# Designs tried in a protein design run: peptides against a protein of PDB entry 1IK9. Part 30

Target 1, 211 residues: chain A of PDB entry 1IK9
Amino acid sequence: MERKISRIHLVSEPSITHFLQVSWEKTLESGFVITLTDGHSAWTGTVSESEISQEADDMAMEKGKYVGELRKALLSGAGPADVYTFNFSKESCYFFFEKNLKDVSFRLGSFNLEKVENPAEVIRELICYCLDTIAENQAKNEHLQKENERLLRDWNDVQGRFEKCVSAKEALETDLYKRFILVLNEKKTKIRSLHNKLLNAAQEREKDIKQ
Target 2, 207 residues: chain A of PDB entry 1IK9 as posed
Amino acid sequence: MERKISRIHLVSEPSITHFLQVSWEKTLESGFVITLTDGHSAWTGTVSESEISQEADDMAMEKGKYVGELRKALLSADVYTFNFSKESAYFFFEKNLKDVSFRLGSFNLEKVENPAEVIRELIAYALDTIAENQAKNEHLQKENERLLRDWNDVQGRFEKAVSAKEALETDLYKRFILVLNEKKTKIRSLHNKLLNAAQEREKDIKQ
Target 3, 195 residues: chain B of PDB entry 1IK9 as posed
Amino acid sequence: MERKISRIHLVSEPSITHFLQVSWEKTLESGFVITLTDGHSAWTGTVSESEISQEADDMAMEKGKYVGELRKALLSVYTFNFSKESAYFFFEKNLKDVSFRLGSFNLEKVENPAEVIRELIAYALDTIAENQAKNEHLQKENERLLRDWNDVQGRFEKAVSAKEALETDLYKRFILVLNEKKTKIRSLHNKLLNA

## One batch from the design tools (peptide; made by RFdiffusion4, then SolubleMPNN)

Design b1_p10_2_s4 (from b1_p10_2, 4 letters changed)
Fold by OpenDDE base, seed 4:
Structure b1_p10_2_s4 (fold): chain B 211 residues (1-211), chain C 211 residues (1-211), chain A 10 residues (1-10)
Amino acid sequence: as target 1 above (211 residues)
Amino acid sequence: as target 1 above (211 residues)
Amino acid sequence: LFEELSQDPL
């Protein structure tokens, strides 16, 4: 079961934060359990896949689009743009919500809820889920932080090896050229010396012919 | 203000999860506000720095050690080892907790609480804090995940550059030696040719003298 | 460099 708790404001009680819990199996399309609480009272309703399909049909919306709007309304809470307005009658236990567009508001859905006999149990379970979620997220944060530190060390190690490799390549090239020039210049000097000896020998032979 | 919510079990009501909120400024030693709730009723007390000091003295504990035990008891909840036992009287509003050691249990502290007139407000605020903490931790998780993905890319990029640098260094050395040997061998061949010309010239001169 | 060194008649 997946679960999302959202903070909402009811049009009837805008000064009192309400909490909207939605619980579902795999997909919101398969139906969901909705729980509303003000921290004192709680109300719960089950919305079936058939009711979701019927509401989509009654709205003349494609089901996937309708479920996409339900997901935004019910799982995101009142987003910062007040795109969704929540209404609840404590007398009728009728919960409905509207999507507010720039020029048009329309009812997105409506559900009958039932007053929970033991709201404290629902509230405790809701707080337990929040605490468990905090603990899980903290453990994940600590893991990701340690992994981040590992990856940063590994990056620094490879970077330092890379920089050493670059410097060693440049040093190798420079050293090889220096050594090459030295040996080559020795050979050039030997060639020049042998050429001079050959010129001298030719000049001596030309002198010996000239007596 | 720092805040921690813990799940606790009261000795008097072990089947009903209670929530223990502790709120403090910078250090628990400076005093704290404690709030207990069962999801229906709430009780709050303020513990001063002087009361913490007095409890430490009454226990004959060093204050830093005592505050260290308070931190474990009040901020960790019942750890998996049931090292801390919580007691609360709804009649007297007296909250006390004990540390259970292998052979000895002792009272670690005791506080008078007051019943909150509007427990729903305290519960709503507690749930709001949990939801805010979840949102903050989720944002941190998403950030750390993106950062880990970045660091992994950066590592792969540097690793690939490093491997190319190693291969390029080996290739450079091999190429430079090959080119060097070619040029050096040409110069060696020229030296050998000049030496042979010098030997021939000497042999011709020796023939001309014998002739 | 290597080409200059190879082409040098010395």
Scores: peptide ipSAE 0.038, ipTM 0.854, DockQ to the pose 0.545
Fold by OpenDDE base, seed 5:
Structure b1_p10_2_s4 (fold): chain B 211 residues (1-211), chain C 211 residues (1-211), chain A 10 residues (1-10)
Amino acid sequence: as target 1 above (211 residues)
Amino acid sequence: as target 1 above (211 residues)
Amino acid sequence: LFEELSQDPL
């Protein structure tokens, strides 16, 4: 079961933060359990897949688009732009929410809730879920931080090896050229010496013929 | 102000999870506000630095060691080994906790709490803090995940460049040696040719003298 | 360098 808790403000009680819990199996489309609390009382309702389908049909909206709007409204709260307005009557236990656009507000959905007999159990379980989520997220953060530090060390190691490889390539080229020039100069000197000996031998032969 | 919320079980109500909130400024030694809730009622007490010092003296414990035990008891709950036992009387509003060791249990501290007039406000604020902490931890997780993915890409890039540099160094060495051998072989061939010309010239001169 | 070394007739 997946769960999301969001802060909302009710139009009827704008001075009191309320909490909207939504719980579902795999997809919000399969139906969900909605729980509202003010930290003293709690109200719960179950919305079936058939009710979601009926509400989408009544709105003349494609089901996937409707579920997409439900997800934005119910799982994100009003959002940073107060795009969604929440209404609840404690007397009728009727919950409804509207999407506020620049030129049009429209009802997105409505639910009949039931007052929870033991709201303290629901509130305790909600706080337990928040504390579990904090602990899981902290453990994940510590893991990701250690992994980041590992990857940074590995990057610095391979970068330092790469820079050494570049410098070693340049040094190798320079050393090989220096060694080659030395050996080549010895061969050039030997060629020049042999050529001079041939010239001298030819000049001596020309002297011997002239007697 | 720093804050920690922990789940605890009271000896008086072992079937009901309670929540222990501790709030402090910089260090737990400077004093703290303790809040207990069962999700319906709340109780709060303020513990001063002077009370912490007095309790450490009454225990004949060094203050830093005592504050270290307070931190383990109050900020971690009972822990996975039930090392700390919590007691609360709703009638007297007296809260006390014990450290359970294998051979000895001892009282670690005690506080007089006051019943909160509006527990719903305290519970709402506690849930708000949990939701804010979840949001902050989620944002940090997403940042660390993206940073991990960046560092992994950067590592793969420099690793691939390093492997290319190694291969290029080996190829350079091989290519330079091949080119050097070609030029050296030309010079060796020229030396051999000049040496043969010198031998032939000497043999012709020896024939001319015998003739 | 290599070309200069090959072109020298010595």
Scores: peptide ipSAE 0.038, ipTM 0.854, DockQ to the pose 0.556
Fold by OpenDDE base, seed 1:
Structure b1_p10_2_s4 (fold): chain B 211 residues (1-211), chain C 211 residues (1-211), chain A 10 residues (1-10)
Amino acid sequence: as target 1 above (211 residues)
Amino acid sequence: as target 1 above (211 residues)
Amino acid sequence: LFEELSQDPL
């Protein structure tokens, strides 16, 4: 079961934060349980997949698009742009919400809710779920932080090895060239010495022919 | 202001989860506001630094150790080991808690609470704080996840560069030695050729002297 | 460097 709690403001009670809880299996389209609370009273309704389909048909909206709008309305609360307006009558237990567009507001959906006999239990369970979610998210944060610190250490280790490898490559090349130049120069000197010995031998022979 | 909400069970109402909220500035030692709720009623008390000091003195406990026990009791709830027992009288509004050791239980502290006139507001504010904390922790989790993905990419990039550097160093060394051997062998061949020319010139001169 | 050292008639 998936669950989302959102803060909403009712048009009838704009000074009182209400909490809208939605609980569903896999997808919102399969149906959901909606719970509204003001921190004293609670109201709950069950919305079936058939009711969602009927509301989409009544709106002449494609079901996937309609469910997409339900998800934005019910799982995000009123976003910063007042795109969704919530209404609830405590007398009729009728909950409805509207989407506000630039030039048109339209009813997105409506639900009959039932007043919960023991609202304190629903509120306690809601707070428990919030505290569990906080604890789980804290544990995830601590894990991700430790992993981040590990990855940063591992990155620094490899970076330092890479820099040492680059420097060692350049040093190796330079050392090999220096050693090679020394050996080549010795061979070049030997070649020059042998050429000079050949020239001297030829000059001596040319003198012996000239007595 | 720092704030912690914990689930507790009262000895008098063990079937009903209560919520203990503690709010303080910088350190618990400077004093705190304690709020107890059952999701229908709420009770609040203010505990001063002087009261904390007095409770520590009455216990004959060092203040820092006492505050350390308060922190464990009030900010962690009953840990999995039932180390702390909570008691509350709704009639007297007297809240007290005990530390349970192996052979000894002792009162750790006691507070007079006042019943809140509008418990729904306190409960709504508590739920709001939970939802804000969830949203903040989710945003931190998303940030840490993106950073971990970045660090993993950066690590793979440097690792791949390092492996290429190692392979390129070994290839460079091998290539340099091969080229060096070729050039050295050419110079050695030239030296051998010059030695042979010198030997031939010496043999011709020795023939001319015998003629 | 290597090419210069190989081409040197020395």
Scores: peptide ipSAE 0.038, ipTM 0.854, DockQ to the pose 0.534
Fold by OpenDDE base, seed 3:
Structure b1_p10_2_s4 (fold): chain B 211 residues (1-211), chain C 211 residues (1-211), chain A 10 residues (1-10)
Amino acid sequence: as target 1 above (211 residues)
Amino acid sequence: as target 1 above (211 residues)
Amino acid sequence: LFEELSQDPL
């Protein structure tokens, strides 16, 4: 089961932050449980897949698009854009929400909720879930931080090896050329010496012919 | 101001999870506000720096060590080791906690709490703080994840450049040696040819003398 | 360099 808790403001009680919990199995399309609380009272309702389908049809909206709008309304909370307006009557236990566009507001959905007999249990469970989520997210943060530090070390190690490899390649080329030139110059000197010996031998033979 | 919310179990009500909020300015040593709630009622007390100092002195404990024990008791919640036992009387509003060692339990501290007139406001604020903390931690997780992915790409890029540099160094050495051997062999062939010409010239001169 | 060193008649 997945869960999202969001803060909302009711049109009737804009000074009192309410909390909207939505819980669902795998997909919000399969239905969900909605819980509303003010920190003293709680109200719960179950919305079936059939009700979601009916509301989508009544709106002449494609089901996947409608579920996408439900997700934005119910799981984002009241974002700073006031795009979604939440209404609840404690007398009728009727909850409804509207999407506010520039020129028109339209009802997106409505639910009958039931007052919870033991709201303290629901509130305690909600706080427990928040604390669990904080602990899980903190553990993930600590893991990701340690991994980032590892990756940064690994990057520095490879970077330093790469720079050494570049420098060693340039040094190798330079050293090999220097050594080769030395050996080559020795061979050139030997060739010159042999040519001079040949010239001297030819000059001696020309002298011997001239007696 | 810093804050920590923890779940605790009271010895008198072990089936009902309670929440212990501690809030402080910079250091727990400067004093703190403690709030206890069961999700229906709330109780608050303020502990001064002077009370913390007095409790440390009464325990014959160094203040920094005592504050360290307070931090473990009040900010960790009931860890799975049951090292800290929490007691509260709703009648007297007296809160006390004990440290359980293998052979002895001792009282670590005690506070008089006051029942909050509007517990719903305290509970709403506590839930708001949990939701804010979740959002902040989620944003940090998303940032760390993106940075992790960046660092991994940067590592792969440098690793691939390093491997290419290693291979290019080995190839350079091999190619340079092959080319050097070719040029050296040409010079060796020229030296051999010149030696043969010198031998032939010497043999011709020896024939001319015999003749 | 290599070609110059190979073509050098020396």
Scores: peptide ipSAE 0.038, ipTM 0.854, DockQ to the pose 0.551

Design b1_p10_3_s1 (from b1_p10_3, 3 letters changed)
Fold by OpenDDE base, seed 3:
Structure b1_p10_3_s1 (fold): chain B 211 residues (1-211), chain C 211 residues (1-211), chain A 10 residues (1-10)
Amino acid sequence: as target 1 above (211 residues)
Amino acid sequence: as target 1 above (211 residues)
Amino acid sequence: MLEELSKDPF
């Protein structure tokens, strides 16, 4: 089961932060349980897949798009632009929410909730879930931080090896050329010496012919 | 102000998860506010720096060590080994906690709490803080994840450049030696040719003298 | 360089 808790403000009680918990199996489209609380009382309702489908049809909206709008409304709260308005009557236990557009507001959905007999249990469970989520997220943060530090070390190690490889390549080229020039110059000197010996031998033979 | 919320179990009500909020300015040693809640009622007390100092003295414990034990007790809850036991009387509003050692339990501290008139407000604020902490931790997780992905790309890029550099160094060495051997062999051939010409010239001169 | 060194008649 997946769960999301969001803070909302009811139109009737804008000074009192309410909490909207939505819980679902795999997909929100399959239905969900909605729980509303003010930290003292709690109200719960179950929304079926058939009800979601019916509300999508009533809105003449494609089901996937409608579920997308439900997700934005119910899992994000009002949002930073008060795009969604939440209404609840404690007397009727009727919950409804609207999407506010620039020139028009329209009802996006409505649910009948039931007052929970033991709201303290629901509130405790909600707090427990928040604390568990905090602990899990903290453990993930610590893991990711350690991995970042590892990856940075690994990068520095390879970078240092790469720089050494570049320098060693340049040094190798330079050293090999220097050594080769030395050997070539020795061979050139030997060639020059042999040519001079040939010239001298030819000059001696020309002298011997001239007696 | 810093804050920590932990789940605890009271000895008197072990089936009901309680929540212990501790809030402090900079250091726990400077004093703290403790709030206990069961999700319906709340109790609050303020502990001064002087009270912390007095309890450390009464325990014959160095203050920093005592604050360290308070931190473990109050900010971690019971812990995975039930090292800390929490007791609370709703009648007297007396809260105390014990450290359980292998052969002995001892009282670590005690506080008089006051029943909060509007527990719902305290509970709402506690839930708000949990939700804020979740959001902050999630944002940090998303940031760290993106940074991990960046660092991994950067590592792969340098690793690939390093491997290419290694291969290029080996190829350079091999190519340079091959080219050098070719030039050296040409010079050796020229030296051999010049030696043969010198031998022939010497043999011709010896014939001319015999003749 | 290498080609020049190879072409040197010496």
Scores: peptide ipSAE 0.029, ipTM 0.857, DockQ to the pose 0.593
Fold by OpenDDE base, seed 5:
Structure b1_p10_3_s1 (fold): chain B 211 residues (1-211), chain C 211 residues (1-211), chain A 10 residues (1-10)
Amino acid sequence: as target 1 above (211 residues)
Amino acid sequence: as target 1 above (211 residues)
Amino acid sequence: MLEELSKDPF
């Protein structure tokens, strides 16, 4: 079961933060359980897949688009721009929410809730879920931080080896050229020496013929 | 202000999860506010630095060691081995906790709490803090995940460049040796040719003298 | 460098 808890403000009680819990199996489209609390009382309702389908049809909206709007409204609260407004009557237990656009507000959905007999149990379970989520997220953060530090060390090692490889390539080229020049100069000197000996031998032979 | 919320079980109500909130400024030693809730009622007490010092003295314990035990008890709950046991009387509002060792249990501390007049406000604020902590931890997780993915890409880039550099160094060495061998062989051939010309010239001169 | 070394007949 997936769960999301969001802060909302009810139009009827704008000074009191309420909490909207939504729980579902695999997809929000398959139906969900909605729970509202003010930290003292709690109200719960179950919304079936058939009710979601009916609400989409009543709105003349494609089901996937409607579920997409439900997800934004119910799982994110009002959002950063108060895009969604929440209404609840404690007397009728009727919950409804509206999408506020620039020029129009429209009802996105409505649910009949039931007052929970033991709200303290629901509130305790909600707090437990929050604390479990905090612990899981902290453990994940610590893991990711250690992995980041590992990857940074590995990067620095490879970078240092790469820089050494570049320098070693340049040094190798320079060293090989220096060694080659020495050997080549020795061979050039030998060629020049042999050529001079040939010239001298030719000059001596020309002198011997002239007698 | 730092804050920690922990789940505890009271000896008086072992079937009901309670929540222990501790809030402090900079260090737990400077004093703290303790809040207990069962999701319906709340109780709060303020513990001063002087009270912490007095409790440490009464226990004949060094203050830093005592505060270290307070931190373990109050910020972690019972712990993974039920090392700490929590007691609360709703009638007297007296809270005390014990450290359970293998052969002995001893009282670690005690506080007089006061019943909160508006427990719903305290519970709402506690849930708000949990939701804020979840959001902050999620944002940090997403940041660390993206940073991990960046570092992995950077590592793969440098690794690929390093492998290319290694291969290029080996190829350079091989290529330079091949080129050098060609030039050296040319010079060796020229030396041999000049040496043979000198031998022939010497043999011709010996024939001319015998003739 | 290598080309200059090949052109010198000595």
Scores: peptide ipSAE 0.028, ipTM 0.857, DockQ to the pose 0.632
Fold by OpenDDE base, seed 1:
Structure b1_p10_3_s1 (fold): chain B 211 residues (1-211), chain C 211 residues (1-211), chain A 10 residues (1-10)
Amino acid sequence: as target 1 above (211 residues)
Amino acid sequence: as target 1 above (211 residues)
Amino acid sequence: MLEELSKDPF
């Protein structure tokens, strides 16, 4: 079961934060349980997949698009710039919400809720869920932080090894060339010495022919 | 202001989850506000630094150690294996808690609370704080996740560059030695050729002297 | 460098 709790403000009670809890299995389209609370009273309703389909049809909206709007309304509250408006009558237990567009507002959905006999239990369970979610998110944060620190260490280790490899490559190339030049110069000197010996031998022979 | 909410169970109402909120500035030792709620009623008390000091003295406990125990009790609830037990009288508004050791339990602290006139407001504010904390922790989680993904990419990039550097170093060494051997062998061949020319010139001169 | 070393007739 998935759950989302949002803060909403009712048009009738704009100074009182209400909490809208939505609980569903797999997808919101399969149906959901909606709970409204003001921290003293609670109201709950069950919305079936058939009711969602009917409301989409009544709106002449494609079901997937309608469910997409339901998700934005019910799982995010008003959203940025009061995109959704919520209304609830405690007398009729009728809950409805509207989407506010630039020049038009329209009813997005409506639900009949039932007043919960023991609202304190619903509120306690809601707070428990919040505290569990906080604890789980804290544990995830601590894990991700430790992993981040690990990855940073591992990155620094590889970076340092890479820099050492680059420097060692350049040093190796330089050292090999220096050694190579020394050995080559010795061979070049030997070649020059042998050429000079050949020239001297030829000059001596030319003198011996000339007596 | 720092705040912590914990679930507790009262000895008098073990089937009903209560919520203990503690709010303080900088350190718990400087004093705190304690709020207890059952999701219907709420009770609040203010505990001063002087009261904390007095309770430490009454316990004959060093203040820092006492505050350390207060922190464990009030910020974590019962803890693992029911290390702390909580008691509250709704009639007297007297709250006290005990630390359970292996063979002894002792009163760790006691507070007079006042019943809140509008518990719904306190409960709404508590839920709001939970939802804000969830949102903040989610944003931190998303940030840390993105950073971990970045660090993993950066690590893979450096690792791949390092492996290429190692391979390029070995290839460079091998290539330089191959080229070196070729040039050296040419010079050795030239030296051998010049030696042979010198030997031939010497043999011709020795023939001319015998003629 | 290596090419210069190979071109030297020595």
Scores: peptide ipSAE 0.030, ipTM 0.858, DockQ to the pose 0.546
Fold by OpenDDE base, seed 2:
Structure b1_p10_3_s1 (fold): chain B 211 residues (1-211), chain C 211 residues (1-211), chain A 10 residues (1-10)
Amino acid sequence: as target 1 above (211 residues)
Amino acid sequence: as target 1 above (211 residues)
Amino acid sequence: MLEELSKDPF
């Protein structure tokens, strides 16, 4: 079961933060349970897939688009306070919400809720869920932090090895050229020496021919 | 102000989860506000630094060690359920907690609480704090996840550059050796040719002398 | 290799 808790303000009670819990299985489209609380009283309603489909049809809206709007309204919490308006009558237990566009407001959905007999249990369970969510998110954050520290170490190690490889490549090239120049110069010296010996031998022969 | 909310079970009401909120400035040692709720009623008390000091003295415990035990008891939530026992009388508003060791249980602290007139406001504020904490932790999680993905990309880039550098170093060495062998072989061929010319010149001179 | 290349008198 998926769950989302949001802060909302009711038009009738704009000074009192209410909490809207929505719970669903896999997708909001298949239906959901809605729970409203003010921290003293609680109200719950079950919204079926058929009700969602009917509301979409009544609005002449494609079901997926309608579900997308429901998701924004019911799960986003305090989105920009001006887009969704929530209304609830504690007397009739009728909950409805509107989408406010620039020039048009329209009802997005409505639900009949039932007053919970033991609101304290609902509130306790809601707080428990919040605390569990905090603990899970903290554990994820600690894990990601440790992983980031690991990745940073691994990056620094590879970076350092890369820099050493670059330097070692340049040093290798320089060293090889120096060594090869020495060997080549030795061979050049030998060639020059042999050439001079040939010149001297030719000069001696020319002297011997001239008696 | 720092705050921690914990689930606790009271000895008197073991089936009903209670929530213990502790709020403090900088350090628990300087005093704290404790709030207990069952999701219907709430009780609050302020614990001063002097009370903490007195309780530490009465226990013959060093203040820092005592504060350390308070921190474990009051901030850890459902630690191993067996170490800290919480007691609260709704009638007397007396809250006390014990540390249970293997062979000894002792009172760690006690507080006189006051019943909150508007518990719904306290509960709403507590839920708001939980929701804010969830939102903050989610934002941290998303940030750390993006950073993790960045670090992984950067690691893969440097790793790929490093592998290319290693391969390029080996290829450079091999290429340089091949090129130098060609040049050296050319010089060796020239040396051999000059040596043969010298040998032939010497043999011709020996023939001319025998003639 | 380099040492062998240097030691060859030719």
Scores: peptide ipSAE 0.029, ipTM 0.857, DockQ to the pose 0.618

